# Peptides against a protein of PDB entry 5TUV: the designs that were tried, part 144

Target 1, 107 residues: chain A of PDB entry 5TUV
Amino acid sequence: KEVIDRLRYLKAEIEDLELKERELDQQKLWLQQSIKNVMDDSINNRFSYVTHEDICNCFNGDTLLAIQAPSGTQLEVPIPEMGQNGQKKYQINLKSHSGPIHVLLIN
Target 2, 107 residues: chain B of PDB entry 5TUV
Amino acid sequence: AQECQNLEVERQRRLERIKQKQSQLQELILQQIAFKNLVQRNRHAEQQASRPPPPNSVIHLPFIIVNTSKKTVIDCSISNDKFEYLFNFDNTFEIHDDIEVLKRMGM

## One batch from the design tools (peptide; made by RFdiffusion4, then SolubleMPNN)

Design b2_p23_2_s2 (from b2_p23_2, 12 letters changed)
Fold by OpenDDE base, seed 5:
Structure b2_p23_2_s2 (fold): chain B 107 residues (1-107), chain C 107 residues (1-107), chain A 23 residues (1-23)
Amino acid sequence: as target 1 above (107 residues)
Amino acid sequence: as target 2 above (107 residues)
Amino acid sequence: DEVKIHINPNNPMGFKYKKVILN
């Protein structure tokens, strides 16, 4: 009897959790759209940048490449594996479909 | 009963997913705030300087930062339209997105 | 040494990251 009641209770709770999860999924989509709208705003877009100093303050001691590309640009980073020459391959593949990619060396 | 145990496991799994999604929502909110703070900073800075920064002195969002040793040899092949980039490194590297940079900047 | 990637997949305006295995 208690088992039956427990099962009923658990099933009802799981159903409520399903609803909650779907609600959160929708909220995420709306928030992501909100962010897109904010960033695509003409004024915000004009000022949506960081400086070389900003980057240098965040990192130190190494070579820094800043790669700017349109939203949605594909970034592929293969798992380093041994190449034909016996050395590991460290690669970055970038592909944009909406605009050029820009690379800056940060000193 | 086994069925009861199965449902309890499922309940816990869903609870964890919900918790993760709630955290993701909070992260997105913070990202939006950070972006707005960045825009405000830059607007104020340009007003004080009475001019925009030089075009190649800033990195526009979205961007990524590639961090590698100063000894790393980097080879890059670029398509004619600059829509595709292939980077080859002779050593390992790290990639950081713009969101992480904004966090490190304290935005 | 491994490549370390810090990309937030929830960024609606960010890069689309794909992990690729070289065969």
Scores: peptide ipSAE 0.607, ipTM 0.920, DockQ to the pose 0.878
Fold by OpenDDE base, seed 4:
Structure b2_p23_2_s2 (fold): chain B 107 residues (1-107), chain C 107 residues (1-107), chain A 23 residues (1-23)
Amino acid sequence: as target 1 above (107 residues)
Amino acid sequence: as target 2 above (107 residues)
Amino acid sequence: DEVKIHINPNNPMGFKYKKVILN
């Protein structure tokens, strides 16, 4: 009856969706690797930067720090919980594994 | 009946995952395009200026931007090799990655 | 005030963001 037909249809569709999902997974992996390759290219790497003007055009009115670090640098931002003195702690922890971290004050 | 319902739930779950994966894929595509546009812009700009930008006047990818109030006190502790940084703020802040910056730049 | 984090986790070359709870 209708239920049997619906079951058959659903099973077939799910199979198609499985294939589609795997396809997308592979495409994502490929694209991520492609981006890495493009950015690691010597010429592209040479020109992979923004200027102070670029940053200032994107933001205004506050203190801006630019932190440059190697790819994969670990960024930890603890939840601002109350410290020992009852004051919230606002922190940024950075850990690089492959190179130094550079900090620039924009404004 | 119950079988149909179970498969419908699975179908919907897979459809949502596929939708999310498609969105992520599009974001990656846009990231790559933005990066290529950035490189092209910088190459052209340096050609027009007949020289590269001065050192410390640019921020190389990857980077993050920390935005905080002008009144915020920032303390920074740096490891010997500059691989580890600890920032302490007396107030809240915002962090923006390079991808967002490129978007704001119109890349 | 709340810390606002705008990090794209899909960036293959970006920072690795980890949310940390201070206990």
Scores: peptide ipSAE 0.616, ipTM 0.921, DockQ to the pose 0.874
Fold by OpenDDE base, seed 3:
Structure b2_p23_2_s2 (fold): chain B 107 residues (1-107), chain C 107 residues (1-107), chain A 23 residues (1-23)
Amino acid sequence: as target 1 above (107 residues)
Amino acid sequence: as target 2 above (107 residues)
Amino acid sequence: DEVKIHINPNNPMGFKYKKVILN
């Protein structure tokens, strides 16, 4: 009886957790869509930028590249491997499907 | 007993997923708030200056920041239409998305 | 040293990051 009751209890709890998880999944989708709508708004899009000063205040002492690209641009960063010359290979591959990519060197 | 243990493992797994999803939702909320704050800041700044910032002086969202040593040699290959970029580095680097930058800016 | 990637995969407007393993 104890084992049977425990099984019944666990199954009921798991069912409740499943409902909660689905609720969170739905909330995530709604929030993501909301963000898209806000950012795609003409007025908001006009003012959706940062300055060179903003970037410099966030980072110091290094070379900084700012890469602006259309939403959904593909970014690939291979795991560094030893090259033929005995040096590790560090790479970034970018592929846009909807517009040009723009690169800025931040002083 | 074994069946109970299996369900308890499943219960724990679901609880952890729920916790992660709750954290993700909070992150998305903060992202939306940060974006709205950014827009508000820029609108106010342009109103005070009575003009928009010069072209190429700002970085529009979405963007990423590549951070590397001042000594790092960077080679870049670009397609004719600027839809594809290939970067080669002789040393390691870091990539930060616009969301992290907004956080660092205090948005 | 390892490359550090700080990209949120839940960003609906962000880049699509793909980790590539070289063979």
Scores: peptide ipSAE 0.615, ipTM 0.921, DockQ to the pose 0.911
Fold by OpenDDE base, seed 2:
Structure b2_p23_2_s2 (fold): chain B 107 residues (1-107), chain C 107 residues (1-107), chain A 23 residues (1-23)
Amino acid sequence: as target 1 above (107 residues)
Amino acid sequence: as target 2 above (107 residues)
Amino acid sequence: DEVKIHINPNNPMGFKYKKVILN
């Protein structure tokens, strides 16, 4: 009886948790859409940028490339491994479908 | 019973997923706030300067930052329409998205 | 040395990151 009662309790709780998880999933989707709407707003989009100074304040001592591209641009970074010449291959592949990619060297 | 144990494990797994999803939602909210703060900052700055920044002096969202040693040799292949980029590095690098940059900026 | 990637997969406006194994 104790085990049966525990089983019933657990099943009921799991059902509630399933509902909660689905609710959170839906909220995530709505929030993501909200962010898209905010960022796509003409005024917000106009001012959605950072400066060279901003980047330099976040990083130091290295070569910094800023790569701006349209939302959803594909970024492929192969796992470094030995190439044909025995050297490790470090590579970035970028593919945009909606606009040009812009690269800035940050000093 | 074994069934009871299985359900308890499932319960715990679901609780952990819910916790993770709640954290993700909070992060998304913070991202939206950070973006709004960025926009506000830039609007104020341009109002004070009575002009927009030079086009090549800012990095528009979305963007990524590639960080590598100053000694790293970088080769870049670009398509004619600038929709595809191939970067080759002779050493390792790090990639940071704009969300992380905004966090580092204190937005 | 390994490549370090700091990209939030929940960013609705971000890049679509794909980890690729070289052939």
Scores: peptide ipSAE 0.613, ipTM 0.920, DockQ to the pose 0.883

Design b2_p23_2_s3 (from b2_p23_2, 12 letters changed)
Fold by OpenDDE base, seed 4:
Structure b2_p23_2_s3 (fold): chain B 107 residues (1-107), chain C 107 residues (1-107), chain A 23 residues (1-23)
Amino acid sequence: as target 1 above (107 residues)
Amino acid sequence: as target 2 above (107 residues)
Amino acid sequence: DQVKIHINPFNPMGFKYKKVILE
């Protein structure tokens, strides 16, 4: 009987967890859309930037490149593999669909 | 008994997924807050300066930051349609997205 | 030496990541 009761309890709990998971999924979707709306707002978009100073304060030492690309741009960083000359290739592949990509040297 | 054990495994799996989803949701909330703080900062700064920053002095979202050695040679290939960019590095590099930058900025 | 990437896979700011190497 203990096993039967446990089974019943577990089934009921799993059902509740399914509901909770769906709730979280919906909340995520709504929040993602909210963020998109906030970022797409004309006023917010006007002020959605960082400065060179901001970047320099976040990083130090080596060469810093800023790559600005439109929303939705695909970023691919292949796993380094041996190239034709026997050297590992270190690459960044970008594919934009909605506008130009801008590259800026920070330091 | 085996059924009970199977359900307990499923229960635990669902609990873990829920925990992960809750964490992801919290991260999104923080991202939205960071963005709003960025906008507020920039608006205030431009009001104080009574002018927008020079166009080449800021990096508009979304962006990534690439950090590499001063000795690293970076080559960029651009497709004919200018939608695809291939960056080749002769050495290792680090990529940081705009979210991480905002975090480092304390937004 | 290796490539280090700090990426939020849940980035709402637009980039779509493929073949990402996470730290």
Scores: peptide ipSAE 0.044, ipTM 0.856, DockQ to the pose 0.526
Fold by OpenDDE base, seed 3:
Parts: C-alpha cells; structure tokens; sequence
Structure b2_p23_2_s3 (fold): chain B 107 residues (1-107), chain C 107 residues (1-107), chain A 23 residues (1-23)
C-alpha cells in the first residue's frame, strides 16, 4: 500500500511537471516569434548594426574578421586534421542561400 | 520499489529540463533587450550626427566574429557571386556570434 | 567529421563549434 501510494504521488508530480514544461515550450515559441518580428521591423532592421569600434572594444590584440551573412547561412568547421605537410588544417566553410556574404577586416 | 525508483529518476530528469528551459527563456529575454538597446543607441547616434554612418564602417546583423593571432596566415577563396567562402588558417581561431558581441558591449 | 550549423541570431542554445576549433 505504501509503494502504491508513492507511485500515485510520483505519477501526479510528473504530470504537473509535464504541464510546466509545455508551458515553457509555448513561452519560448512566443518569445522567438516576438524577437523575429522585432528584428524584421523596417526601422529596427535599419539600425541593427555594430561599428568597428564596438568590435575592437570587445576583443584585444588579435586579428578580427567580421563576417556578415544572411540568416540561415551554412557554417561548417571541420575537425582539424593533419595536412600533407604534417600541419593541422583549420578551416571555415560558408555557404549562403539567400544573399551575398560580406567580410571585413577590423584590425 | 524499482518502479518508484524509475519514476524518481524520470522526475529528476524533467526537473533538470525545466531548469534548462527556464535559463534559455531568460537568455532570449536578455537577447531581445540587448537588440532593442542597440537599435536605440544607433538611432540616437544618427540623430546627433544628422546622417547615417558610412556603409563600410558598420557590420549589420546577423554576423560572426573570427578571432585569431596576428601571426596567423589566412587564405580565403570566394565564389563569383560571393555566396560561398572558404577560409584556411595556419593556426587555431575562435568564432563569436553576434549575441556574444552584444553581451560584451554591455547592451 | 565536421561541425555544421546555420547562422541564426538569438539562438538560445548558441553555436557549438568551440570544441572543434580549439582542438
């Protein structure tokens, strides 16, 4: 009887947690759509940029490349492997399907 | 007893997922706030200057930042339409998305 | 083996490519 009661209690709690999780999922979807709407707004889109100074203030002392590409652009980074000369290969592959990619050297 | 233990494990798993989802939701909220702050900053700056910034002086969202040593040699192959890029580095690099940049900017 | 992602701003999960890059 004690085990049966514990089982019922746990099942009820799990059901409550399922409801809570679904609530959070719906909130996430709503917020994601809200963010999309805000970013797609013509006025907001016009002012959705950072400056060279902004980037330089965030990173110190190294070579900085800024790569602007449309949402949905494919980014591939292969696992470093040894090359022909015994040197590891470090690569970035970018493929856009909706517009050109723009690259800027910041410093 | 074994069934109770199984349900307790499931309960704990769901609690952890809920915690993670709550954290993700908070992150989305902060991202939206950061974006709105960025837009507000830029609107104000352009109003003060009475002109938009030069087109090549800003990086429009979405973007990524590639950070590497100043000693790193970077080779880049670009398609004619600029839809495809291949970067080769002779050393390691780091990639940072626009969300992280906005955070570092204090937005 | 490679890491394949899409540029998606405001992804709460972030991009998972640091592990590969730092190896």
Amino acid sequence: as target 1 above (107 residues)
Amino acid sequence: as target 2 above (107 residues)
Amino acid sequence: DQVKIHINPFNPMGFKYKKVILE
Scores: peptide ipSAE 0.040, ipTM 0.855, DockQ to the pose 0.170
Fold by OpenDDE base, seed 1:
Structure b2_p23_2_s3 (fold): chain B 107 residues (1-107), chain C 107 residues (1-107), chain A 23 residues (1-23)
Amino acid sequence: as target 1 above (107 residues)
Amino acid sequence: as target 2 above (107 residues)
Amino acid sequence: DQVKIHINPFNPMGFKYKKVILE
């Protein structure tokens, strides 16, 4: 009886948790859409930028590149492997489908 | 019973997923707030300056920041349409997205 | 070691050498 009661309790709780998880999934979708709408707003888009000073204040004195790319751009960093010259390959591959990519040297 | 143990494991798994999803939602909320704060800051700054910033002095979202040593040599290959970029580094580098930058800016 | 960030979909093409970025 005790085992049977425990089984019933666990099954009921799992059903409640399933409902809660679905609720959270839905909330995530709505929030993601909200963020997209806010960023796509013409006024917000006009002011959606950071300055060179902003970037310099966020990082120490190493070389900083700012790469502005459209949403949907794919970024790939392959596993470093030995090249033909015996040097490891450190690479970044970028591909956009909706617009040009812009690169700025910050320092 | 073994079935009780299986359901208890499933219950715990679901609880952990729910916890993770709740954290992800909170992060998205903070991202939206940070973006709104950025827009407000920039609007105020342009009002005070009575002009927009020079086009090449700002980095428009979305973007990434590449941070590497000052000694790192960076080679850049670009497609004719500027939709594809290949960066070659002779040393390691770090990549930070715009979300991380906004966090570091205190937005 | 490999980092793949999907800012959104990717498709590879050919490249033209542009410049060496120096500090």
Scores: peptide ipSAE 0.037, ipTM 0.858, DockQ to the pose 0.065; fails the geometry check
Fold by OpenDDE base, seed 5:
Structure b2_p23_2_s3 (fold): chain B 107 residues (1-107), chain C 107 residues (1-107), chain A 23 residues (1-23)
Amino acid sequence: as target 1 above (107 residues)
Amino acid sequence: as target 2 above (107 residues)
Amino acid sequence: DQVKIHINPFNPMGFKYKKVILE
């Protein structure tokens, strides 16, 4: 009796949790679209930038590169391997499909 | 008994996923707020200055920041097409996305 | 092997492999 009741309870709870999870998925999708809309707004897009000072305040003591590229740009970082000259290759590969990539040396 | 145990495991798995999704949703909300704050800051700053910043003095979203030693030699080349970039470093580096930068900025 | 990431601002997971590349 107790085992049967426990099974019934668990099944019902799992069903409720499944519904809750789907609800959260929908909320995430909605919020993602909301963020996209906000960012794509002409006024917001015009002012969607940071300054060199902003970056320098976030990072200190090193060389900083800023790489601006369209959303969806592919970023690849190969695992460092020995190069032809006997030195490990540290690389970043970028592939954009919807616009140019801009690079700025911050410091 | 075994069926109960299996359902208990599934229940716990779903609870954990729900918790994760709730956290992700909250993160998205904070990101949207950060973006709105950034836009507001920049609008105000440009109004006060009565001009936009110089074109090459700001980094437009979306972007990434590459941080490396001042001693690191950096080589950048365009390959295959004008939308594909290859960066070579002779030493290690860090990559940070715009979301992290906005957080560090206190947006 | 290589890490492939799509730049997607305001992704709740951010860049999946943001890390220091070590020697």
Scores: peptide ipSAE 0.036, ipTM 0.856, DockQ to the pose 0.164

Design b2_p23_2_s4 (from b2_p23_2, 14 letters changed)
Fold by OpenDDE base, seed 5:
Structure b2_p23_2_s4 (fold): chain B 107 residues (1-107), chain C 107 residues (1-107), chain A 23 residues (1-23)
Amino acid sequence: as target 1 above (107 residues)
Amino acid sequence: as target 2 above (107 residues)
Amino acid sequence: DEVKIHINPNDPMGFKYIKVVLK
């Protein structure tokens, strides 16, 4: 009897949690779209940048490459493997479908 | 009894997913705020300077930062349309997205 | 914000390249 009641309670709670999870999924999609809309706004887009100084303040003592690419650009980092010369290959692959990629050397 | 235990495990798993999704939503909200703050900063800066920054002095969103040693040799292969890039490094590197940069900037 | 990151064990081909050396 007590076990049966517990089962009913758990099943009902799980159903409520399923509803909550779906609600959160929808909220995420809405918020992502909101962010996209804000970033795509003409005025916001005009001022959506950081400076070399900004980047240098965030990182110290290294070579910094800034890679600007359109939204949706694919970035692939293969697992390092041994090359023909016996050295590990450290690689980044970028593929854009909507526009050119720009690379800047910061320091 | 076993059925109750199974449902309790499922319940806990769903609760954890919900918690994670709630955290992700909060992160998205913070990202949106950070972006708006960045835009405001840049608007004010350009108003004070009465001119936009030079085109090659800023990095437009979205972007990534590649950080590596100053001794690292970097080879970059570029497609004719600049839609595809291949970076080869002779040593390890780190990748940071624009979201992390905005956080480090205190936006 | 919307850069798709994918990690895989395979390496692609290359084309025209620029070499950057900083010391």
Scores: peptide ipSAE 0.029, ipTM 0.852, DockQ to the pose 0.045; fails the geometry check
Fold by OpenDDE base, seed 2:
Structure b2_p23_2_s4 (fold): chain B 107 residues (1-107), chain C 107 residues (1-107), chain A 23 residues (1-23)
Amino acid sequence: as target 1 above (107 residues)
Amino acid sequence: as target 2 above (107 residues)
Amino acid sequence: DEVKIHINPNDPMGFKYIKVVLK
């Protein structure tokens, strides 16, 4: 009896949680679409940039590369391992499918 | 009894997923706000200057930032169409996305 | 092995959350 009641309670709660999760998933989709619309707006897109100063203020003491790439660009970072010469290789592979990639040296 | 335990585990799993999704939604809201603030800032700045910034002086979204030591040697191979990039570093590096940059900027 | 990160076209800002520190 107690076990049966607990089972019923848990099943009902899980059903409520399923509804809540679906609601959140839907909200995420709507919000993502909203942000996309805002970013794709011609005026907003024109002003969707940061400056060298902005980047320099965010990072200190290092060489900074800014890589501007279209949405959908593939980024690959191999796990560092010893190369043929015994030196660990650190690599970034970028592949764009919708436009050119631009690289700026910040400092 | 075992069924109760299984449902308890499922309940907890769903609760955690819901919590994570709620947090992700909040982050998306903040991203949208940050982007709008960025656009507003840039519009105002260009109005004051009465001109747009030079093309190579700004980094357009979406972008990533790569930072590494000043001593790091960076080699870059670029395809003719600039759709593919291979970066080689002789030392470690960090990658940061534009979302993190906007956060660091306080947008 | 390789870490693959795709700029999710469904991500509003173009890039998926990435903070990759290679050390």
Scores: peptide ipSAE 0.039, ipTM 0.860, DockQ to the pose 0.211; fails the geometry check
Fold by OpenDDE base, seed 3:
Structure b2_p23_2_s4 (fold): chain B 107 residues (1-107), chain C 107 residues (1-107), chain A 23 residues (1-23)
Amino acid sequence: as target 1 above (107 residues)
Amino acid sequence: as target 2 above (107 residues)
Amino acid sequence: DEVKIHINPNDPMGFKYIKVVLK
């Protein structure tokens, strides 16, 4: 009896959790669409930028590259491996499919 | 007993997923707020300056920031159409997305 | 092995939050 009651309780709770999870999924989708709409707005898109000063204020004393690329651009970073010269190889590969990539040296 | 344990494991799994989804939803909300604040800031700044910033002085979203030591040697190869980039570094680097930058900016 | 990151077209912000540190 106790086991049966526990099973029923757990099943009911899981059902409630399923409903909650679906609710959150729907909220996420709605919010994502909302953000997309805001970002795709012509006026908002015009002002969707940061400055060199903004970037410099976020990072201290290092070389900073800003890479602007269109949505869908592929970024590949191989795991560092020993190169032919006995040094580890650090690499970034970028591939865009919808437009050019723009790179700026900040400092 | 075993069936109860299986359901309890499932219950816990769902609870963890819900927790993660709640956090992700909160993150999206913050992103939306940050973006709106960025747009507002830029609109105000351009109004005060009575002109848009020079085209090469700003970084349009979406973008990433590559951060490395000033001593790091960076070699870059690009395609003619600027759709493909290959970066080689002789030392370690960090990559930060625009979302993190907006957070660091206090947006 | 490679770490592959996409500027996700389904993400309205362009990127899903990903921090990559190579060392």
Scores: peptide ipSAE 0.034, ipTM 0.859, DockQ to the pose 0.205
Fold by OpenDDE base, seed 1:
Structure b2_p23_2_s4 (fold): chain B 107 residues (1-107), chain C 107 residues (1-107), chain A 23 residues (1-23)
Amino acid sequence: as target 1 above (107 residues)
Amino acid sequence: as target 2 above (107 residues)
Amino acid sequence: DEVKIHINPNDPMGFKYIKVVLK
């Protein structure tokens, strides 16, 4: 009887958790759409940028590249492998599907 | 008792997923707030300057930042497909997205 | 083997022209 009661309790709790998870999933979708709408607004989009100073304040003493690309641009970083010259290859591959890419050297 | 144990594992798994989803939701909220703050800052700055910033002085969202040593040699090539870019580094690098940058900026 | 990341999936905007500034 105790085991049966525990089983029933657990099943009921799991059902409640399922409801909660679905609620969170819906909220996430709603918020993602909200962010998209906010960023797509013409005024917001006009002012959706950072400055060179902003970037320099975020990072210390290294070479900084800023790469601006359309949403959905694919970034690929292959695992470093030894080249024919015995040096490891460090690479970034970018593939845009909806527009050009802008690259700036910050410092 | 085995069935109880199985359900306990399932319950715990769901609880962890819910926790993760709650955290992700909070991050999205913070992202939206940060973006709005960025827009407000830029609007105010341009109003005071009575002009937009020079085109090459700003990085429009979405973007990424690549950080590497000052000693790192960076080569960039564009494929025949103008939307594909290959970056080669002779040393390691770090990548940071615009979300992280906005966080570091305190937006 | 590679790491794939999509850049800001919540931003539908695209850039209008290509510019590369590197040393």
Scores: peptide ipSAE 0.030, ipTM 0.858, DockQ to the pose 0.088

